# Peptides against a protein of PDB entry 4N7V, part 180

Target 1, 222 residues: chain A of PDB entry 4N7V
Amino acid sequence: TLRSITSPLVAHRLKPIRQKTKKAVVSILDSEEVCVELVKEYASQEYVKEVLQISSDGNTITIYYPNGGRGFPLADRPPSPTDNISRYSFDNLPEKYWRKYQYASRFVQLVRSKSPKITYFTRYAKCILMENSPGADFEVWFYDGVKIHKTEDFIQVIEKTGKSYTLKSESEVNSLKEEIKMYMDHANEGHRICLALESIISEEERKTRSAPFFPIIIGRKP

## One batch from the design tools (peptide; made by RFdiffusion4, then SolubleMPNN)

Design b2_p27_4_s3 (from b2_p27_4 with E6K L11I E12V G14E E24K)
Fold by OpenDDE base, seed 4:
Structure b2_p27_4_s3 (fold): chain B 222 residues (1-222), chain A 27 residues (1-27)
Amino acid sequence: as target 1 above (222 residues)
Amino acid sequence: EEEEEKEIEEIVEELDESFEEIKKKLE
């Protein structure tokens, strides 16, 4: 099943973006829908031959072939759906389109990993919890120039000197110099606070059924 | 179908290769 390969993509709260590659263009729209445009070149002109438009919650996929399958000239936005539109649920998406959906999902996940959900200013750093899940990326920008980037898989440290290294295990973290451990401790505390706030805010959001509370900024840069 | 699958794989590979560039763009 598609679900065994990927979960439904989530594009809520993401800003519009358009990324062109040689054979495809992927976009997040103002509506927070995601579009994959398959591009073909004819006579040195690029045409969109197929479009997958995915709902913001990833559960509905609309597929259409612009201009009756003849293609539509590539523009700065996806072509509008015309005739011969197919609509699928996530669980009913034909296998033919699974890799294209996965493509969209990977892009969205990347954008989410760089989209602030919570920004928290401490005395020493700007902390940012990102939108990706599970295991949201967490970045700490210390005002003195040290940077820490935590992901589900690794921790990247950039020291004041510009020296950069990646930690992939607890043993490597434990082997850090004491000076760096101080930064790591602060980063971990900021991370804990952001996660706690995320939980509290999400619960209130659920109760009120209001507009999204995220993204949120807490504190001020000194 | 095989040709289409190959094309999709190429598209996916191209995206994967561009991820570092995309990350920089998003920073």
Scores: peptide ipSAE 0.138, ipTM 0.783, DockQ to the pose 0.364
Fold by OpenDDE base, seed 5:
Structure b2_p27_4_s3 (fold): chain B 222 residues (1-222), chain A 27 residues (1-27)
Amino acid sequence: as target 1 above (222 residues)
Amino acid sequence: EEEEEKEIEEIVEELDESFEEIKKKLE
């Protein structure tokens, strides 16, 4: 099943973006829908042959073929759906579209990993909890130039000297120099606080059922 | 069908190659 290889993508609160590759254009629209345009070249002109339009919650996929499959000239936005529109739920998406959905999902996940959900200014750093899940990325930009990037898979450290390295195990983290451990401790504390605030704010958001509270900024840059 | 599958894999590969560009756009 599609669910066995990916979860429904989540594009809520993401800003519009359009990214062109050689064979595809992927977009997040103002509506927070995600569009994958499959591009083919003919006579030195690029045409959109197929479009997957995915709802912001990832559960509905609309597929259409511009001009009956002849294609529509590539433009600055996806072509409007006209004829031969198919609508699928996530669980009913034909297998032939799974990889394209996964493509969209990967793109959205990347955008989410770079989209601030909580920005927290401490005395020493700008901390940012991102929108991706599970295990949201957490970035710490120390005012003295040290940078720490935490993901679900690794921790990247950039020292004042510009030296960079990636930590993939607890053993490696424990082997850090004491100076770097101090930065890591601060980063971890900032991370804990952001996660706690995320939980509290999300609960209040659920109760009010009103406009989204995120993204938020906590504190001020010194 | 095999050609279509191959094309999809190429598209996915191109996305992976574009990640750095995407990151720059998001900065």
Scores: peptide ipSAE 0.140, ipTM 0.779, DockQ to the pose 0.310; fails the geometry check
Fold by OpenDDE base, seed 1:
Structure b2_p27_4_s3 (fold): chain B 222 residues (1-222), chain A 27 residues (1-27)
Amino acid sequence: as target 1 above (222 residues)
Amino acid sequence: EEEEEKEIEEIVEELDESFEEIKKKLE
């Protein structure tokens, strides 16, 4: 099943963006829907031959072939759906479209990993919890120039000198110089606080069913 | 069908190659 390969993409709260590659254009729309445009080139002109339009919650996929399959000239936005539109749920999406859905999902996940959900200013750093899940990216920008980037898979450290390295295990973290451990401790504390705030705020959103509270900024830069 | 699968894989590869560009756009 598609679900065994990927989860429904989530594009909520993401800003509109359009990324062109040679053979495709992927977009997050103002509506927070995601569009994959498959591009073909004929006589030095690019045409959109196929469009996958995915709902913001990833559960509905609308597929259409612009201009009756003849293609529509590539523009600054996806072509409008015409006749012969197919609509699928995530769980009944034909297998032939799974890789294209995964493409969209990967793009959205990347955007989410760079989209601030919580920004927290401490005395020493700007901390940012990102939108991606599970295991949201967490970035710490210390005012003195040290940077720490935490992902589910690794921790990247950039020291004041510009020296950069990646830590992939707890043993490597424990082997850090004492001065770097201080930065790591602060980063971890900021991370804990952001996760706690995320939980509290998300629960309030659920209860009130109000407009999104995120993204949120806590504190001020000193 | 095999050609279509190959094309999809190429599209995926192009996306992977564009990740650095996307990251820069989002900074």
Scores: peptide ipSAE 0.158, ipTM 0.791, DockQ to the pose 0.286; fails the geometry check
Fold by OpenDDE base, seed 2:
Structure b2_p27_4_s3 (fold): chain B 222 residues (1-222), chain A 27 residues (1-27)
Amino acid sequence: as target 1 above (222 residues)
Amino acid sequence: EEEEEKEIEEIVEELDESFEEIKKKLE
């Protein structure tokens, strides 16, 4: 099943973006829908031959072939659906479209990993919890130039000198120089606070059923 | 079907290459 290889993409709260590659264009629309346009070149002109339009929650996929399958000239936005429109749920998506959906999902996940959900300014750093899940990326930009980037898989440290290294285990973290441990401790505290805030805010969102509270900024840059 | 599958794989590969560029742009 498609679900066995990916979960429904989530494009909520993401800003519109359009990324062109040689063979495809992927977009997040103002509506927070995600579009994958398959591009073919003919006579030095690029044409959109197929479009997958995915709902913001990833559960509905609309597939259409512009201009009756002849293609529509590539523009600054996806072509409007006209004829030969098919609508699928995530669980009913034909297998032939799974890789394209996965492409969209990967793109969205990448954008989410760089989209601030919570920005928290401390005395020493700007902390940012990102939108991606599970295991949201967490970045700490210390005002003195040190940077710590935490992901689900690793921790990257960039020192004042520009020296960069990646930590993949607790043992490596424990082997850090004392001066770096201080930064790590601060980063971890900031991370804990952001996660706590996320939980509290999310619960309030659930109760009120109002417009999203995220993204949120806590504190001020000194 | 095989041609279509091959085309999809090429698209995916190209996208993966583009992701590194995107990451850099988003930093």
Scores: peptide ipSAE 0.155, ipTM 0.795, DockQ to the pose 0.392; fails the geometry check

Design b2_p27_4_s4 (from b2_p27_4, 9 letters changed)
Fold by OpenDDE base, seed 1:
Structure b2_p27_4_s4 (fold): chain B 222 residues (1-222), chain A 27 residues (1-27)
Amino acid sequence: as target 1 above (222 residues)
Amino acid sequence: NKEEEKEIEEIEEQLDEDFEEIEKELE
């Protein structure tokens, strides 16, 4: 099943973006829908032959073939849906579209990993919790130039000297220089606080049923 | 706002390398 490969993409709170790759153009629209435009070249002109338009919650996929399948010239936005539209739920999406959905999903996940959900300014650093899940990326930009980037899979450290390295195990983290451990401790504290705030704010959103509270900024740069 | 716009731009600049990997997996 598609669900065994990926979960429905979640594009809520993401800003509009359009990215062209070799075979496709992928976009997040103002509506927070995601579009994959499949591009073919003919006579030195690029045409959109197929469009997957995915709802912001990833559960509805609308597929259409512009200009009756003849293709529509590539433009600065996806072509409008035609009369020949197929609509699928996530769970009934034909297998032939799974790779394209996965393409969209990975794009969205990539964007989410770079989209601030919580920005928290401490005395020493700018901390950013990103939108991706599970295991949201967490970045700490210390004002003195040190950077720590935490992901679900690794921790990247950039020291004042510009030296960069990646930690992939707890043993490596424990073997850090004492100076770097101080930065790591601060980063971990900021991370804990951001996660706690995320939980509290999300609960309030649920109760209030108002517009999204995220993204938020806590504090200000000194 | 300007900060959000900058963030989007940074995303766009990084996507080229990231999507090369994605495209390889899709081939």
Scores: peptide ipSAE 0.034, ipTM 0.558, DockQ to the pose 0.035; fails the geometry check
Fold by OpenDDE base, seed 5:
Structure b2_p27_4_s4 (fold): chain B 222 residues (1-222), chain A 27 residues (1-27)
Amino acid sequence: as target 1 above (222 residues)
Amino acid sequence: NKEEEKEIEEIEEQLDEDFEEIEKELE
């Protein structure tokens, strides 16, 4: 099943973006829907041959073939759906579209990992908790130039010297120099605080059922 | 038609490569 490969994508709170590659254009619309345009080149012109438009919650997929399958010239936005469209739920999506959905999902997850949910300014650093889940990315930009990037899979450290390395295990973290451990301790504390705030704010958001509270900024840059 | 399906399939085979390009652009 598709669900065994990926979960429904979640594009809520993401800003509009359009990214073109050689064979595809992927977009997040103002509506927070996600569009994948499959692109073919013909006679030195690019044409959109197929479009997958996915709802912001990932549960509804609309598929259409512009200009009756002949393709529509690539523009600055997805072509409008034609009268000949197919609509599927996530669980009813034909297998032939699974790879394309996964492509969209990966893109959304990437964008989420770069989209601030909580920005927290400390005395020493700008801390950012991102929108991706589970295990949201957490970045710490120290004002002195040190950077720590935490993901679900690794921790990347950029030292003042520009030396960069990746830590993939607790043993590697424990082997860090004392100076770097101080930065890591601060990063971890900032991370804890952001997670705590996320929980509290999310609960209040649920209770009020108002407009989204996120993204938020806590503190001020010194 | 069958030719169009084949063309779309060929595009699909390159999606992984395209995604790598997106990752680089978003860095």
Scores: peptide ipSAE 0.040, ipTM 0.713, DockQ to the pose 0.828
Fold by OpenDDE base, seed 2:
Structure b2_p27_4_s4 (fold): chain B 222 residues (1-222), chain A 27 residues (1-27)
Amino acid sequence: as target 1 above (222 residues)
Amino acid sequence: NKEEEKEIEEIEEQLDEDFEEIEKELE
């Protein structure tokens, strides 16, 4: 099943973006829907042959073939679904579309990893918890130029000198120079605070059933 | 249409390459 390969994509709170590549255009719309446009070139003109339009919660997939399958000239937005339209739920999506859905999902996850959910200014750094899940990315930009980027898989450190390295185990973290450990300690504290705030805010959202509280900014740059 | 299906398949084979390009552009 598709579910065994990926979960439904989540595009909520993401800003619109349109990214063109060689064979595809992937977009997050103002509606927070996600579109994958499959592009072919003919006579030096690019045409959209197939469109997957995925709901913001990833559960509904609308597929259409512009201009009766002949293709529609590539534009600054997906072509309108006017022709033969198929609508599927995530669990009923035909296997032939799974790769394209995964493409959309990976793109959304990438965008989420770069989309601030919580921005927290400390005395020493700008901390950012991102939208991706599970294990949201966490970035710390120290005002003196040090940067720490935490992901589910690794921690990247950029020192004042521009020296960059990646840590993939606790042993490597423990072997850090004392000066770097101070930055790591601050980063970890900022991360803890952001996670705590996320939990508290999310609970309040659940209780009030109000509009989303995220993204949120806590504090100001000194 | 068999020709259309073939064209779509060719596009699908390059989706991974397209994604790598997206990753680079978003860095």
Scores: peptide ipSAE 0.027, ipTM 0.661, DockQ to the pose 0.826; fails the geometry check
Fold by OpenDDE base, seed 3:
Structure b2_p27_4_s4 (fold): chain B 222 residues (1-222), chain A 27 residues (1-27)
Amino acid sequence: as target 1 above (222 residues)
Amino acid sequence: NKEEEKEIEEIEEQLDEDFEEIEKELE
């Protein structure tokens, strides 16, 4: 099943973006829907031959072939759906479209990893928890120039001197110089606070069923 | 249409390469 290889993409709260390659254009729309346009070149003109339009929650996929499959000239936005559309739920998506869905999902996850969900200013740093999940990226920009970037897979450190390195195990973290450990401790505390606030705010958001509370900014830059 | 199917198949083969390009642009 598709679910065995990926989860439904989540494009909520993401800003509109459009990225073009040679064979595809992927977009997040103002509606927070995600579109994959498959592009073919013919007679020095690019045409959109197929469009996958995915709902913001990833659960509904609308597929259409512009201009009866003849293609529609590539423009600055996806072509509008025609009457000849197919609509699928995530669990009923034909296997032939799974790779394209995964393409969209990976793109959305990348955008989420670069989209601030919580910005927290401390006395020493700007902390940012990103939108991706599970294991959201967490960045700490210390005002003195040190940077720590935490992902699910690694921790990247950039020191004042510009020296950079990646840590992939707890052993490597424990082997850090004492000076760097101080920055790491602060980063970890900021991370803990952001995760706690995320949980609390998300629960209140669920209860109120109001407009999204995120992204939020906590504190002020000194 | 077999020609259309072939064109779509060719596009699908390029999806992985396209994504790598996008990833580099976003980082």
Scores: peptide ipSAE 0.034, ipTM 0.683, DockQ to the pose 0.844

Design b2_p27_5_s1 (from b2_p27_5, 11 letters changed)
Fold by OpenDDE base, seed 5:
Structure b2_p27_5_s1 (fold): chain B 222 residues (1-222), chain A 27 residues (1-27)
Amino acid sequence: as target 1 above (222 residues)
Amino acid sequence: SEEKEMEEDLKRFEEELDKEYEEEIEK
């Protein structure tokens, strides 16, 4: 099943973006829908032959073939659906489209990992909790140039010298130099605070049924 | 900047996706 490969993508709260690759263009629209445009080259012109338009919650996929399958010239936005539109639920998506959906999902997940949900300024750093889930990325930009990037899988450290390394186990974290441990401790505290705030704010969103509170900025840059 | 970092990551991601998925997407 498609679900065994990926979960429905979630594009809520993401800013519009358009990324061109060699054979596709993936976009997040103002509507927070995600479009995958399949691109073919003909006579030195790029044409969109197929479009997958995925709802912001990932559960609905609309597929259409521009200009009756002849394609439309690639532009700065997806071509409008005109005819021969197919609509699928996530669980009913034909297998031939699974890779394309997965592509969109991975793109969205990348964008989410780079989209601030909570920005928290401390005395020493700018802390950023990202939108991706589970295990949202957490970045700490120390004002002195140290950077810590936490993901679900690893921790990347960039030292003042520009030296960069990745920690993939707790043992590696424990083996850090004392100076770096101080930065890590601060990062972890900022992370804890961001997670706590996320929980509280999310609960208030649920209670009030208001417009999204995120993204949010806490504190001020010194 | 955060924007530049995102752009660089997307570029790297693009290269990875090109290798993994572009041929399949073309089908």
Scores: peptide ipSAE 0.041, ipTM 0.659, DockQ to the pose 0.087
Fold by OpenDDE base, seed 2:
Structure b2_p27_5_s1 (fold): chain B 222 residues (1-222), chain A 27 residues (1-27)
Amino acid sequence: as target 1 above (222 residues)
Amino acid sequence: SEEKEMEEDLKRFEEELDKEYEEEIEK
């Protein structure tokens, strides 16, 4: 099943973006829908031959073939659907489209990992909890130049000297220099606070059923 | 800037996506 490969993509709260690759253009629209345009070249002109338009919650996929399958010249936005439109739910998407959906999903996940959900300024650092899930990325930018990037899989440290290294286990974390441990402790505290605030705010958001509360900024740079 | 860093990351990811998916997308 598609679900065994990927979860439905989530594009809520993401800013519009359009990224061209060699064979495709992936876009997040103003509507927070995601479009994958499949690009072919003919006579030195690029044409969009197929479009997958995915809803912001990832659950609905609309597929169409511009200009009756003849293709439409590549432009600054996806071509509008006109004829021969197919609509699928996530669980009913034909297998031939699964890799294209996965492509869109990975792109969205990358964008989410770079999209601030909570920005928290401490006395020593700018802390940022990102939109990706599960295990949202967490970045700490210390005002003295130290950077810590936490992901679900690793912790990256950039020291003041520019020395960079990656930690993948607790034993490696425990082997850090005492100076770096101080930064890690602060990063972990900031992370804990952001997660706690995320939980509280999300619960309040659920109760009110109003406009989204995120992204938010807490505090200000000293 | 943070925006430039994001664009550079997306560019690197683009290259990775091309390697992994370009052949599959063509089918």
Scores: peptide ipSAE 0.041, ipTM 0.654, DockQ to the pose 0.086
Fold by OpenDDE base, seed 4:
Structure b2_p27_5_s1 (fold): chain B 222 residues (1-222), chain A 27 residues (1-27)
Amino acid sequence: as target 1 above (222 residues)
Amino acid sequence: SEEKEMEEDLKRFEEELDKEYEEEIEK
């Protein structure tokens, strides 16, 4: 099943972006829909031959072939759907489109991991909880130049000297120099606070059923 | 800028994704 390969993508609260690769263009639209344009080159001109338009919640996939399958010249935005539109649910998506969906999902996941959900300014650092889930990325930019990037899988540390290393286990974290542990402790505290705020704000958002509360900024840069 | 960093990360991701994706889209 498609679910065994990837979960439905979630593009809510993401800013519009358009990224061109060799064979595809992936976009997040103003509508928070995700488009994958399949590009082919003919006589030094790029044409969009197929478009997957995925809903912001990832559950609906609209597939169309621009210009009756003849292709449409690549432009700064996806071509408008015309005739011969197919609409699928996530669970009913034909297997031939699964890889293209997976590409879109990975792109969205990357964008989410770089999209601030909560920005929290402390006395010592700018802390950022990202939109990706589960296990949202958490970045801490200390004003003195130290950087800590936490993911579900690892912790990356960039020291003042520019020395960078990755920690993949608790043992490695525990073996850190005392100076670095202080930064890590602060990062962990900032992370805890951001997670707590996320929970509280999400609950209020659920109750009010209004416009999204995120992204938010807490505090100010000193 | 945060936007520039994101673009650079996406570019790196593209290089990785293109390697994986090109191998399969050619099918």
Scores: peptide ipSAE 0.043, ipTM 0.646, DockQ to the pose 0.086; fails the geometry check
Fold by OpenDDE base, seed 3:
Structure b2_p27_5_s1 (fold): chain B 222 residues (1-222), chain A 27 residues (1-27)
Amino acid sequence: as target 1 above (222 residues)
Amino acid sequence: SEEKEMEEDLKRFEEELDKEYEEEIEK
């Protein structure tokens, strides 16, 4: 099943972006829909031959073939759906489109990992909790130049000197120099606070059914 | 900028995905 290789993508709260590759263009639209344009080159012109338009919640996929399958010249936005339109739910998506959906999902996940959900300014650092899930990326930019990037898989540390290293286990974290541990402790505290705030704000957002509360900024840069 | 860094990351990501995708379409 498609679910065995990916979950429905989530593009809510993401800013519009358009990324061109050799064979495709992937976009997040103003509507927070995600489009994958399959590109073919003919006579030095690029044409969009197929489009997957995915809803912001990833559950609906609209597939169409521009200009009756002849293709539409590549432009600065996806062509409008006009010909050979099919609509699928996530669970009913034909297997032939699974890789394209997976590509869109990975793209969205990458964008989410770089999209601030909560920005929290402390006395010592700018802390940023990102939109990706599960295990959202968390970045700490200390005002003195130290950087810490936490992901589900690793912790990257960049020291003042520019020295960079990656930690993949708790034992490696415990083996850090004391001066670095201080930064790590602060980062962990900031992370805890951001997660707590995320929970509280998300619950209030659910209750009020208002416009999205995220992204949010807490505090000010000193 | 964070935006430029994201674009560069996406570009690298694309290059990896393109390689994987090209190998499958040529089949």
Scores: peptide ipSAE 0.043, ipTM 0.642, DockQ to the pose 0.061; fails the geometry check

